# Peptides against a protein of PDB entry 6DSZ, part 151

Target 1, 361 residues: chain A of PDB entry 6DSZ
Amino acid sequence: NYVVTAQKPTAVNGCVTGHFTSAEDLNLLIAKNTRLEIYVVTAEGLRPVKEVGMYGKIAVMELFRPKGESKDLLFILTAKYNACILEYKQSGESIDIITRAHGNVQDRIGRPSETGIIGIIDPECRMIGLRLYDGLFKVIPLDRDNKELKAFNIRLEELHVIDVKFLYGCQAPTICFVYQDPQGRHVKTYEVSLREKEFNKGPWKQENVEAEASMVIAVPEPFGGAIIIGQESITYHNGDKYLAIAPPIIKQSTIVCHNRVDPNGSRYLLGDMEGRLFMLLLEKEEQMDGTVTLKDLRVELLGETSIAECLTYLDNGVVFVGSRLGDSQLVKLNVDSNEQGSYVVAMETFTNLGPIVDMCV

## One batch from the design tools (peptide; made by RFdiffusion4, then SolubleMPNN)

Design b2_p17_6_s3 (from b2_p17_6, 8 letters changed)
Fold by OpenDDE base, seed 2:
Structure b2_p17_6_s3 (fold): chain B 361 residues (1-361), chain A 17 residues (1-17)
Amino acid sequence: as target 1 above (361 residues)
Amino acid sequence: SSISDDYKPGSYQKALA
């Protein structure tokens, strides 16, 4: 009997930060295939708190705080369409991960999207949105008393959604998405009616964006709107203001992940396929009426890391670089560059042993 | 603890100089 000590997965496929263990703790949550690792971010580094086995590969992992919750809840969707909302509870030394709600959101009919599973949460915690299948947008209403995650589908006319996010500052839940048709890639918005279970016309659209537009970033207030990232360009749009930049430095490699640094959406980390780490900066202009508008966009190269699958800004210039292809890293951003012109210093490296190919013999 | 980020937008501007 060879006890194959199943090596723990080391490749990172998702990471999020928030206040999951308490209202005061800053947590880093790391998804490694079927494993969830929970850390507290401390001055001494990452303190491990709990590991959780999931009933499948984690496909979506998002923290959210419904009205009246003291700390964040965790939404997880697996690759087999098992959805759950998790809560951390500690009672003395006893640590429990409680399932607040669960459900299977698989449809019997539908073509799974080739671009994979997308899961998003409305900033006001009204709903979860899921792009699982072509031509369908699944909605899970968020209700405090509902232990069973029930979903409904809304038909999308746009069959090839590339990325989708909920916008901030919208009276109704509003999605912004990049889609592809025979004419190219476009951006559209829809309001989501929970009552009528349909889409209403959103506040804006932009036809014929960059052909390789691949990511949507929802920008918080006061700016609002969205950033669209392509291969060659970064575009901001909020319905009233449009601004595009095409910095030559981003053309060298495809940007594949992003993470918001500032709560107000003034800065974002960007990672590319070569492991380059960038800062995207939104420059504000304050108008005489006290309104804040976007003045400009800038991109700054910070340095090089492992190829990021996900990025998470923690605190005090510390960033977690979750890597699937290489070693994950904890890195420090510095104000001054080193002799090589890099603002990035590796603090800790987490060895990636590669994918455990479960050879089901 | 308030996330006290000493990093302001444009704090890396020395890289463009």
Scores: peptide ipSAE 0.024, ipTM 0.556, DockQ to the pose 0.061
Fold by OpenDDE base, seed 4:
Structure b2_p17_6_s3 (fold): chain B 361 residues (1-361), chain A 17 residues (1-17)
Amino acid sequence: as target 1 above (361 residues)
Amino acid sequence: SSISDDYKPGSYQKALA
């Protein structure tokens, strides 16, 4: 009886930071294939709390805090379309991960999108949105008392959605997405009506964005709107303000991940396919009436890390670099550069043993 | 020691001791 001790996956395919274990604890949650690792971020480093084996490969992992919850809940969607909302409960020394709600959101009919599974949560926790199939946007209404995750589909006329996010500060849940048609790539917004189960016209659109526009970042208030990241350009749009930059440095390698540093959306980490780490900065202009507008966008090269699959800012300039291809890292962002001009110092490295090919013999 | 539990949605988590 060879107990093939299934080697634990080491490749990181998702990470998120929030307050999952308590309102006060800062957590790092790491998705490694079917495994969820939960850490508390401490002054001494990452303290492991719990590892959870999920029923399938984690495809989406997002923290959210519904109104009246003291701490964040965790939404997970697996690659087999099993959805759950998880809650951390501790009673003395007993630690439980509780299913608040679950469901299977697979459709019998639909073409799985080539850009993979996208899962997003409305910042006001009104709904979860899922782009699973071309031409469909799945909505899971968030209801506190519902133990069964029920979903419905809204038809998307735009068949080739590249990325989608919910916008902040919208009266109705509003999505912003990059899509491709025969004329190129475009950005559009839709309001999502839960009542009518349809899209309404969103606040803005931008036709003919950069041909390689690949990511949408929803920007919180006071700026609002979205950042569109391409191969050559970074664009901000909020309906009233448009600003684009084309820093030559980003042309060298494709930006593949991002993470918000500041709660107000003033800074974002960007990672590219070469492991370069950038800071995207939103410069504020304060008007005499107290209105904050975007003055400018800047991109600064911070340094080099492992090739990030996901990034998450923790605290005090510490960043977790989740890598699928290389070793994951905790890195420190410094104010001053080293002699090589790098602002990044590796603090800890987590060995990636590579893809465990589960050869089902 | 990382406490590992296998999680199945809707199943009572048996604490693997």
Scores: peptide ipSAE 0.000, ipTM 0.357, DockQ to the pose 0.032; fails the geometry check
Fold by OpenDDE base, seed 3:
Structure b2_p17_6_s3 (fold): chain B 361 residues (1-361), chain A 17 residues (1-17)
Amino acid sequence: as target 1 above (361 residues)
Amino acid sequence: SSISDDYKPGSYQKALA
């Protein structure tokens, strides 16, 4: 019996930052196919805490903090539609990953969407939304007492959803999504009624956005609304304010990932298909009534990294660059450029050995 | 805790708009 020591996966397909191990610990969680790696972010770097084997490829990994939880919970959805909510529990030297809830959310009918699995969590933790199949939006109500994740579908008239997020600051859970129809790409919003299990009209829509609009970023309060990332443009909309920029620098390569730096949504990291790292900045304007509105959008080129599959800002200008195609990196953002004109310095590099073909023999 | 940041907004090279 040759125990082929299965080579550990090295390609990163997801990363998140939050407070998973404790309320005070800053954690980096990395998804590598079926593996979840949990780190504590320290002044000395990443301290490994636990590796967890999942029963399938991780397709969605999101941290969230329901009301009355002292630390973040982890939602995971696998490529085989196994959903779970995980909690970290430590008792002395014993580290346990507790399954708070689980369920299979696969439908017997439906066309799997070409843009893959999208999983999103309402900022107020009222529900999880899943775009798994064309013309369906799956809702998992978040209830503390539910050990079984139950889901229902709402029919979505828009068959070709590109990306979807929950908006912030909405009285009811509200999704914002980019979709494509024969007339082009558009942005629409819907309120999600848990009671009626239907969509209500959302606060706003924007027809005929950029043809290559591919990502939605939900912006926290005080700005609210969403950012729409395209090939040539970045747009902001909140129902009352629309603003678009078309910086030539982003046209060179497709932006493929983003991460919020500031809790108030003032800054975002953007990564493109060439490994360029950008900062998107939201300039605020304070009105006479004390309201904060978006004044302008700016994009700043920081430097080059490995091609990011995912980005996450840690602390002190340190960013984790999760790469599927190349080596993952810890990078430092500096105020001053180096001799090469880059504001990005690699601190640590994690060798990617490529796709482990799980030969399940 | 607020994330400490050495980054100053607008201190990086601006992309040509």
Scores: peptide ipSAE 0.051, ipTM 0.671, DockQ to the pose 0.046; fails the geometry check
Fold by OpenDDE base, seed 5:
Structure b2_p17_6_s3 (fold): chain B 361 residues (1-361), chain A 17 residues (1-17)
Amino acid sequence: as target 1 above (361 residues)
Amino acid sequence: SSISDDYKPGSYQKALA
């Protein structure tokens, strides 16, 4: 009896950085199909803390910190629509992952979206938003005392949502999304009313964005608004200011992932389908009244990595490159380029053994 | 353009100094 020890999944399909184990610890969380790996980021590198098996493929993994929590909680949604909120607890050497809340958010009726599951959390932790089905936006209200994740649907008139995020600095939870209709791709905003369980008109919209606009990045204050990434262009909009760039360097390959470097949203890592790593920079202008406005957008090529499925900035210029197609990497961003003009140095490589063939034994 | 010296500890604690 050859017990083929099913090789653990090595392909990364999600990663997130935050303070999950404690308020002080910096954690890297990695989703590998049904497995969640938890690391502490240390001066010596990544220290493994715990591996957690999930009852399904992880489709969404987001850290969030509700008001009154000392550390981040973890939201997970599986591909079979099992949702949970997880808390890390340590008592001496005993480590426990507690389910604070759970639920199944599957609808009996709905067309699953072709672009897959999108899960987002309001920056003020008022709700979780889910785009699971065409023409529906699912809302999970966040309540600290509720062990059951209850959801409701709001109808979206926009049937083909490409990407969606919650905006920062909004009195009500506000989504910004790219959608496609017969006329092209557009950006729209909606306020989400928990009380009325409906959308209200959002602060702004932008019709006829780039035809290949594929990603929304919500920008923190002081800038606010959103970045829209296309094939040829990067656009900023906050309702008052519009700015677009079309750097030729991004046209060569599609940007497929992003991660915020600075808490204030001044810099973002961008990864493309060729494994090129970019920095997107938001140049600020301080007005005479002390307000900060966006002056310009700039894109810089940093170097080459494995093809990123996900990126997360850790600290000290260290970036985790989560790869599905290749080896995941821990890379260092340097101030000075090497002889080849690259600012990226691989520190560690995590071998990808390929997809787990679920041999149904 | 030189990537600015701000690739020192950005968003989190100086974990990998």
Scores: peptide ipSAE 0.027, ipTM 0.514, DockQ to the pose 0.054; fails the geometry check

Design b2_p17_6_s4 (from b2_p17_6, 8 letters changed)
Fold by OpenDDE base, seed 2:
Structure b2_p17_6_s4 (fold): chain B 361 residues (1-361), chain A 17 residues (1-17)
Amino acid sequence: as target 1 above (361 residues)
Amino acid sequence: MSISDDYVPGSTARARA
């Protein structure tokens, strides 16, 4: 009996930060296939708190705080369409992960999207949105008293959605998405009516964006709107203001992940397929009436890391670089560059042993 | 309250101009 000690997965496929263990703790949550790792961020580094086995590969992992919750809840969707909302509970030395709600959101009919599963949460916690199948947007209404996650579908006319986010500062839940048609790639918005279970016309659209536009970043207030990341360009749009930049430095390699640094959306980390780490900066202009508008966009090269699957800004210039293809890293961002012009210093490296090839013997 | 030292890229480079 060869007890093949099942090697624990080491490849990172998602990471998030928030206040999951308590209202005061800053946590890092790491998804490694079916494994969820929970850390507390400390001045000394990452303190492990709990490891959780999931009943499937984690496809979506998002923290959110509904009205009346003291700390963040965790939404997880598996690759087999099992959805759950999890709560951390500690009672002395006993640590429990409580399932607040669960459900299976698989449809019997639909073409699974070739670009995989997208899961998003409304910033006001009114709903979860899921792009699972082409031509469908699935909505899970968030209700505190509902232990069973129920979903409905809204038909999308746009069959090939590239990326989608909920916008901030909208009276109704509003999605912004990049889609492709025979004429190219475009950006559109829809309001989501929970009552009527339909889309209403959103506040804005932009036809014929960059052909390789691949990511949407929802920008919080006071700026609002969205950032669209392409191969050669970065575009901001909020319905009233449009601004595009084409910094030559991003053209060399495709940006594949992002993470917000500042709560107000003034800075974002960007990672590309070569492991380059960038800072995207939103320059503000304060009007005489106190209104804040976007003045300019800038991109700065910070340095090089492992190829990021996901990025998470923690605190004090510390960043977790979650890597699927290479070693994950904890890195420090410095104010001053080194002799090579890098602002990045590796603090800790987490060895990636590669995919567990299930040798089906 | 640990004052989060907000990382500002290139902030020291501007102080020398």
Scores: peptide ipSAE 0.006, ipTM 0.396, DockQ to the pose 0.045; fails the geometry check
Fold by OpenDDE base, seed 5:
Structure b2_p17_6_s4 (fold): chain B 361 residues (1-361), chain A 17 residues (1-17)
Amino acid sequence: as target 1 above (361 residues)
Amino acid sequence: MSISDDYVPGSTARARA
């Protein structure tokens, strides 16, 4: 009887960085199908801490820190619409992953969106937003005392949402989304009323963005607003300021993932379908009144990696490149380029053995 | 506060944030 030890999944479908194990630890969390891997980022590299089975494919994985929490909590949504909020708890040598809240957020009625599941968290931790079905935005209010994740739906007039994020610095939770209609792609904002369970008019909109606008990045203060990434252009909008760039280098391959490097939103990593790694830079202009405005956007080619499904900046110029199609990597970003003009050096490579067909025995 | 070595492409100086 060859017990074929079921090979662990190696394809990465999500990654996040934060302070999950403690306030002081920097963690890398990696989603590999049904498996969550938790690492501590150290000067020596990644130290494995825990692996967790999620009893379903991880579709959303986000760290968030509610007011008065010392460390981050983890929101997970599975492809079967099981939602949970997890807490890391260590007591001496005993490590537990505590489910603080859980629920199933599946609707009986609705067309699952063809672009898949989108899950987002309000930066002020007021709610979780889910785009699961066309024409619906699901809201999970975040309440500390609620062990049961209850959700409600708000109807979206916009049936074809491409991407959605919560904006920063908004008095009410505010979403920004790219949607498609017969006239093209557009950006719109809505305020989310928890009380009335409805959308209110958001602060701004931009009709007729680039036809291939595919991603929204919410920009933190002081800039605020959002970045919209297309095939040919990158645009910034905050309601008052609009800025667009069309660097020819990004037209060569579709940008498919992004990650914020700086807490203030001054830099973002971008990965494309060819495995090219870019830095998007937001140049600031300080006004005489002390306000900070966006002066310019710039894109720099850093180098080449495995094709990223997800990117996360760790620390000290180290980036985790989570790959579904190829080997995942730890890479170092260097200030100086090598002889080939690359700023990227592979530090570690994690072999992707391909899709594990979960033979349900 | 761990001073993260900020990576700046093409810069000769480590931008200490």
Scores: peptide ipSAE 0.006, ipTM 0.404, DockQ to the pose 0.055; fails the geometry check
Fold by OpenDDE base, seed 3:
Parts: structure tokens; C-alpha cells; sequence
Structure b2_p17_6_s4 (fold): chain B 361 residues (1-361), chain A 17 residues (1-17)
């Protein structure tokens, strides 16, 4: 019996950074189809710690830290709607990935959304939200003692959700989403009542955003609110402050991924379909009352990379560029440009051998 | 490891709207 060791998938379809192995370790987690790779970020580079096979293609991968946890937990949703919450445990040389909770969140009735699976976690870790089907928002309450991931659906009046995030700094879990109707694309917010299992009116809405508005970024405090990224524009809104920019440079190619650099939401990496890497900067204005408001938005072209499916800032200006179509990269962001005017230098390249059809036999 | 504040983006082309 020649166990043809099926070639491991190399195309990256997700990446996250956090403290998964310990409170002190900085980790890079990479999703490659059915495989999860766990690295420790070191001064010498990426140290591999563990590789985990999943029971299906990873569709959502998010780190989160519930109150009273010393390190991050990992939420995974597969393309077959198997959800789990994973914990890393090490006992000497023994490394275990423990399933704290699991469940299947598939509905018997529903149209799978054209924009695919969206999974989001409330910043206060009150719930997980899932947009799996048109006209439904699935909620998984986060409870420490619950080994079974129980979910319920809330009906969305908005059938065509483009992207959705939980907002920061909200008393109740609040989603912000871009949706499309016959009149165009719009942004709306809803509070999610766990008790009543319904939506309440959110703090704000913005009708008639850019027609190609495709991504929502939830901005942490002190700014709060959200950034809406389109083809031609980037818009900030928090209910009180509205600011839009239309930098010509972003019109050349569609922004397809983003990652927050600073914990306070002052900077974001943006990647486009041409492999251009941008920095989005939120310029602060301190008011006389000590409140911090958004003064301006700025976009800077950093350089070129592989076409990013996902981006994650590690540390010290190092970024992991997860690519599905090309080679993944570790890149260094520099203060000074090179001779070609780029602020991006490739440190390491990870060969992509193409879409391995993981025939799970 | 704390995320180092050491990366200051260079003055790349300010595409102001």
C-alpha cells in the first residue's frame, strides 16, 4: 500500500496573528485549504510549532480572547459548516490542540450567499456572527461552559449583504454591514439582542455609499465606527463623524484584503488584485475635551507583493502576505524606500504549487 | 512580544483626494 503522501496544500486562504500558543508568544496561523499551520514569530523568522488537519476546507479562522482567558482561542468554521473553538496546550514536548467547543451550523433551508461565508467575532467576545445564507444572520453565543456550539438565526431584511463586522465600543453587540438593494449599496448597523434573538436599530446608517463598496473594517476605540472600502473611495463613519477620500491610486485595482497594524486602529494594510500593498492611515485630532476624533484619512503606496488573499502584520514592520494565486511572502516594511521607490522588501518566499485538490480519500 | 512601533511608513505619494 503506497500511501501516496498527498502533497500538502500551499495556497493560502487565510492568516491570523495573535497569542495562541501562550500569552507571550506571537503566533502566525496560516490556513491552507484543510491544513492549519501554527508558527511562532521570532527574531530569526517563523518557527513551525504544529500543523493540524481539519475536517474540511477552512472558511473562517479568527483568534479571540474571552474575558479570563490568558491566551487567544481559535474559532474555525469549515466550508461544510463545522464550527469549532480550539485551544493550544503544551505539556513539555507534547503539543495538543484541544477542541473546547464544536457544532455544525448548517441550515436545512437557506440560499448560500454568493459572496461566500463570513464569520465575525464580537470584540467583547459575547457572540460569533455568521453570514452563511441570504437573509439570515446566525449567532453563536459565546459561553465558557458550553462544549456544544449552539446557534440561532436572526432574519435580515437585507438579502444581499456584501460584508459585515462587529463594531467596537458598543454596549450591545452591534454589527455594521454593507448591503445591496435595487437603489444601490448602503451601510447599516444593527444591535443584536441575545435575549430576544432579534435585531434592534443600530446607532447609525449611511444610505447610498459607493456602488462598489466591498469591505467593512471595524475601527477600535478611541475612533470607533467603521471604514468602508470601495473601488474608488474609502469612507469613515462612526455616527457623528463622516469622512470620505477618493485617492486615484486605489482606482487602478480593487482592494481585496486588509489588516489592522495598530491596536488603536491608526493604520491598516490594504492589498489589491495587482499585488500592491498600501497603508491606510487615520490621522488623529485631539479635541480640547480630550476626545480623539478622525481628522483625515490617507493612503500610501508601500510597494508590490504577491497578490494577497490575506495580510497580517506580525511585528517590527514584518508582514505576512498570504497568497492563493502566487507565492506567499514574509515582507519587511522599511522607513526608507529602496532604489526602486518601494518600502517593501521580500524576506522569505513560500512557493505555491497551485490548487491541490485535497482528495480526502 | 509587543508590536513594535518602529515602523513609520515613509512619505509615500500622498494620494489625497
Amino acid sequence: as target 1 above (361 residues)
Amino acid sequence: MSISDDYVPGSTARARA
Scores: peptide ipSAE 0.005, ipTM 0.382, DockQ to the pose 0.073
Fold by OpenDDE base, seed 4:
Structure b2_p17_6_s4 (fold): chain B 361 residues (1-361), chain A 17 residues (1-17)
Amino acid sequence: as target 1 above (361 residues)
Amino acid sequence: MSISDDYVPGSTARARA
């Protein structure tokens, strides 16, 4: 009887940072296939709090804080379309993960999108948006008292959505997405009407962006708008301001992940397929009226890490590099470069044992 | 209040006291 001790998954497929365990705790949440690991970020490093088994591979993991909540809630969507909203509850020494709401959001009809599952949350916590199938945008209204996650679909005319985010600072929930058609890749916005269950015209669009535009970053106020990341270019757009850069250094390898460093969206970490870590900087121009506008975009090479599947800035220049292909890392960003010009120092490495090839013998 | 030493590449992280 070979007890195949099911080795715990070590490959990271998602990570998020927020205040899940308490309002005061800084947490790192790591998705490893069906496992959710919850850490508290401390001055001494990552303190494990709880590990949770999920009923499926985690496909989406997002923290959000509805109005009147003291701490973040966790939205999880599995690859089998099981959705849940989780709450961390501690009562003395008892630690419980409470399901606030759940539901299955699978449709019987629809082509699963080739770019996979996308799940996004409105910054004002009005809804969750899901791109699961081509030509559909699924909406889960967020209601505090609803234990059953109910969803509806809105038809999306753009069949080939590459990436989508909710924008910040919008009166109505507004999505910004990159899509592909026969003419190329484009950026469009839609307002989402919960009442009418339809899209309204969004504030802006940009046709004919870079052909390999792959990611949308929603930028918080005061800048607002979005960053579009391509193979060769990084573009900012907010309806009024358009700015594009094409730093040669990003052409060498495809940027595959990003994470916001500053709450105000002044800086983002970017990771590429070679494990290069970049800082994207939004340079501010303060107008005489106190309005903040984007002056410029800059990209700086910080150094090299494991190939990131996900990045999460923690605090004090510490970054978690979640890797699927290599070892995950805690890295320190330094103000001064080393002799090799790197600003990155590995603090801790988490061994990735790779895919357990179930040799079904 | 976590004193986030905001790492800014090339900028001296002034710890705001």
Scores: peptide ipSAE 0.005, ipTM 0.393, DockQ to the pose 0.085; fails the geometry check

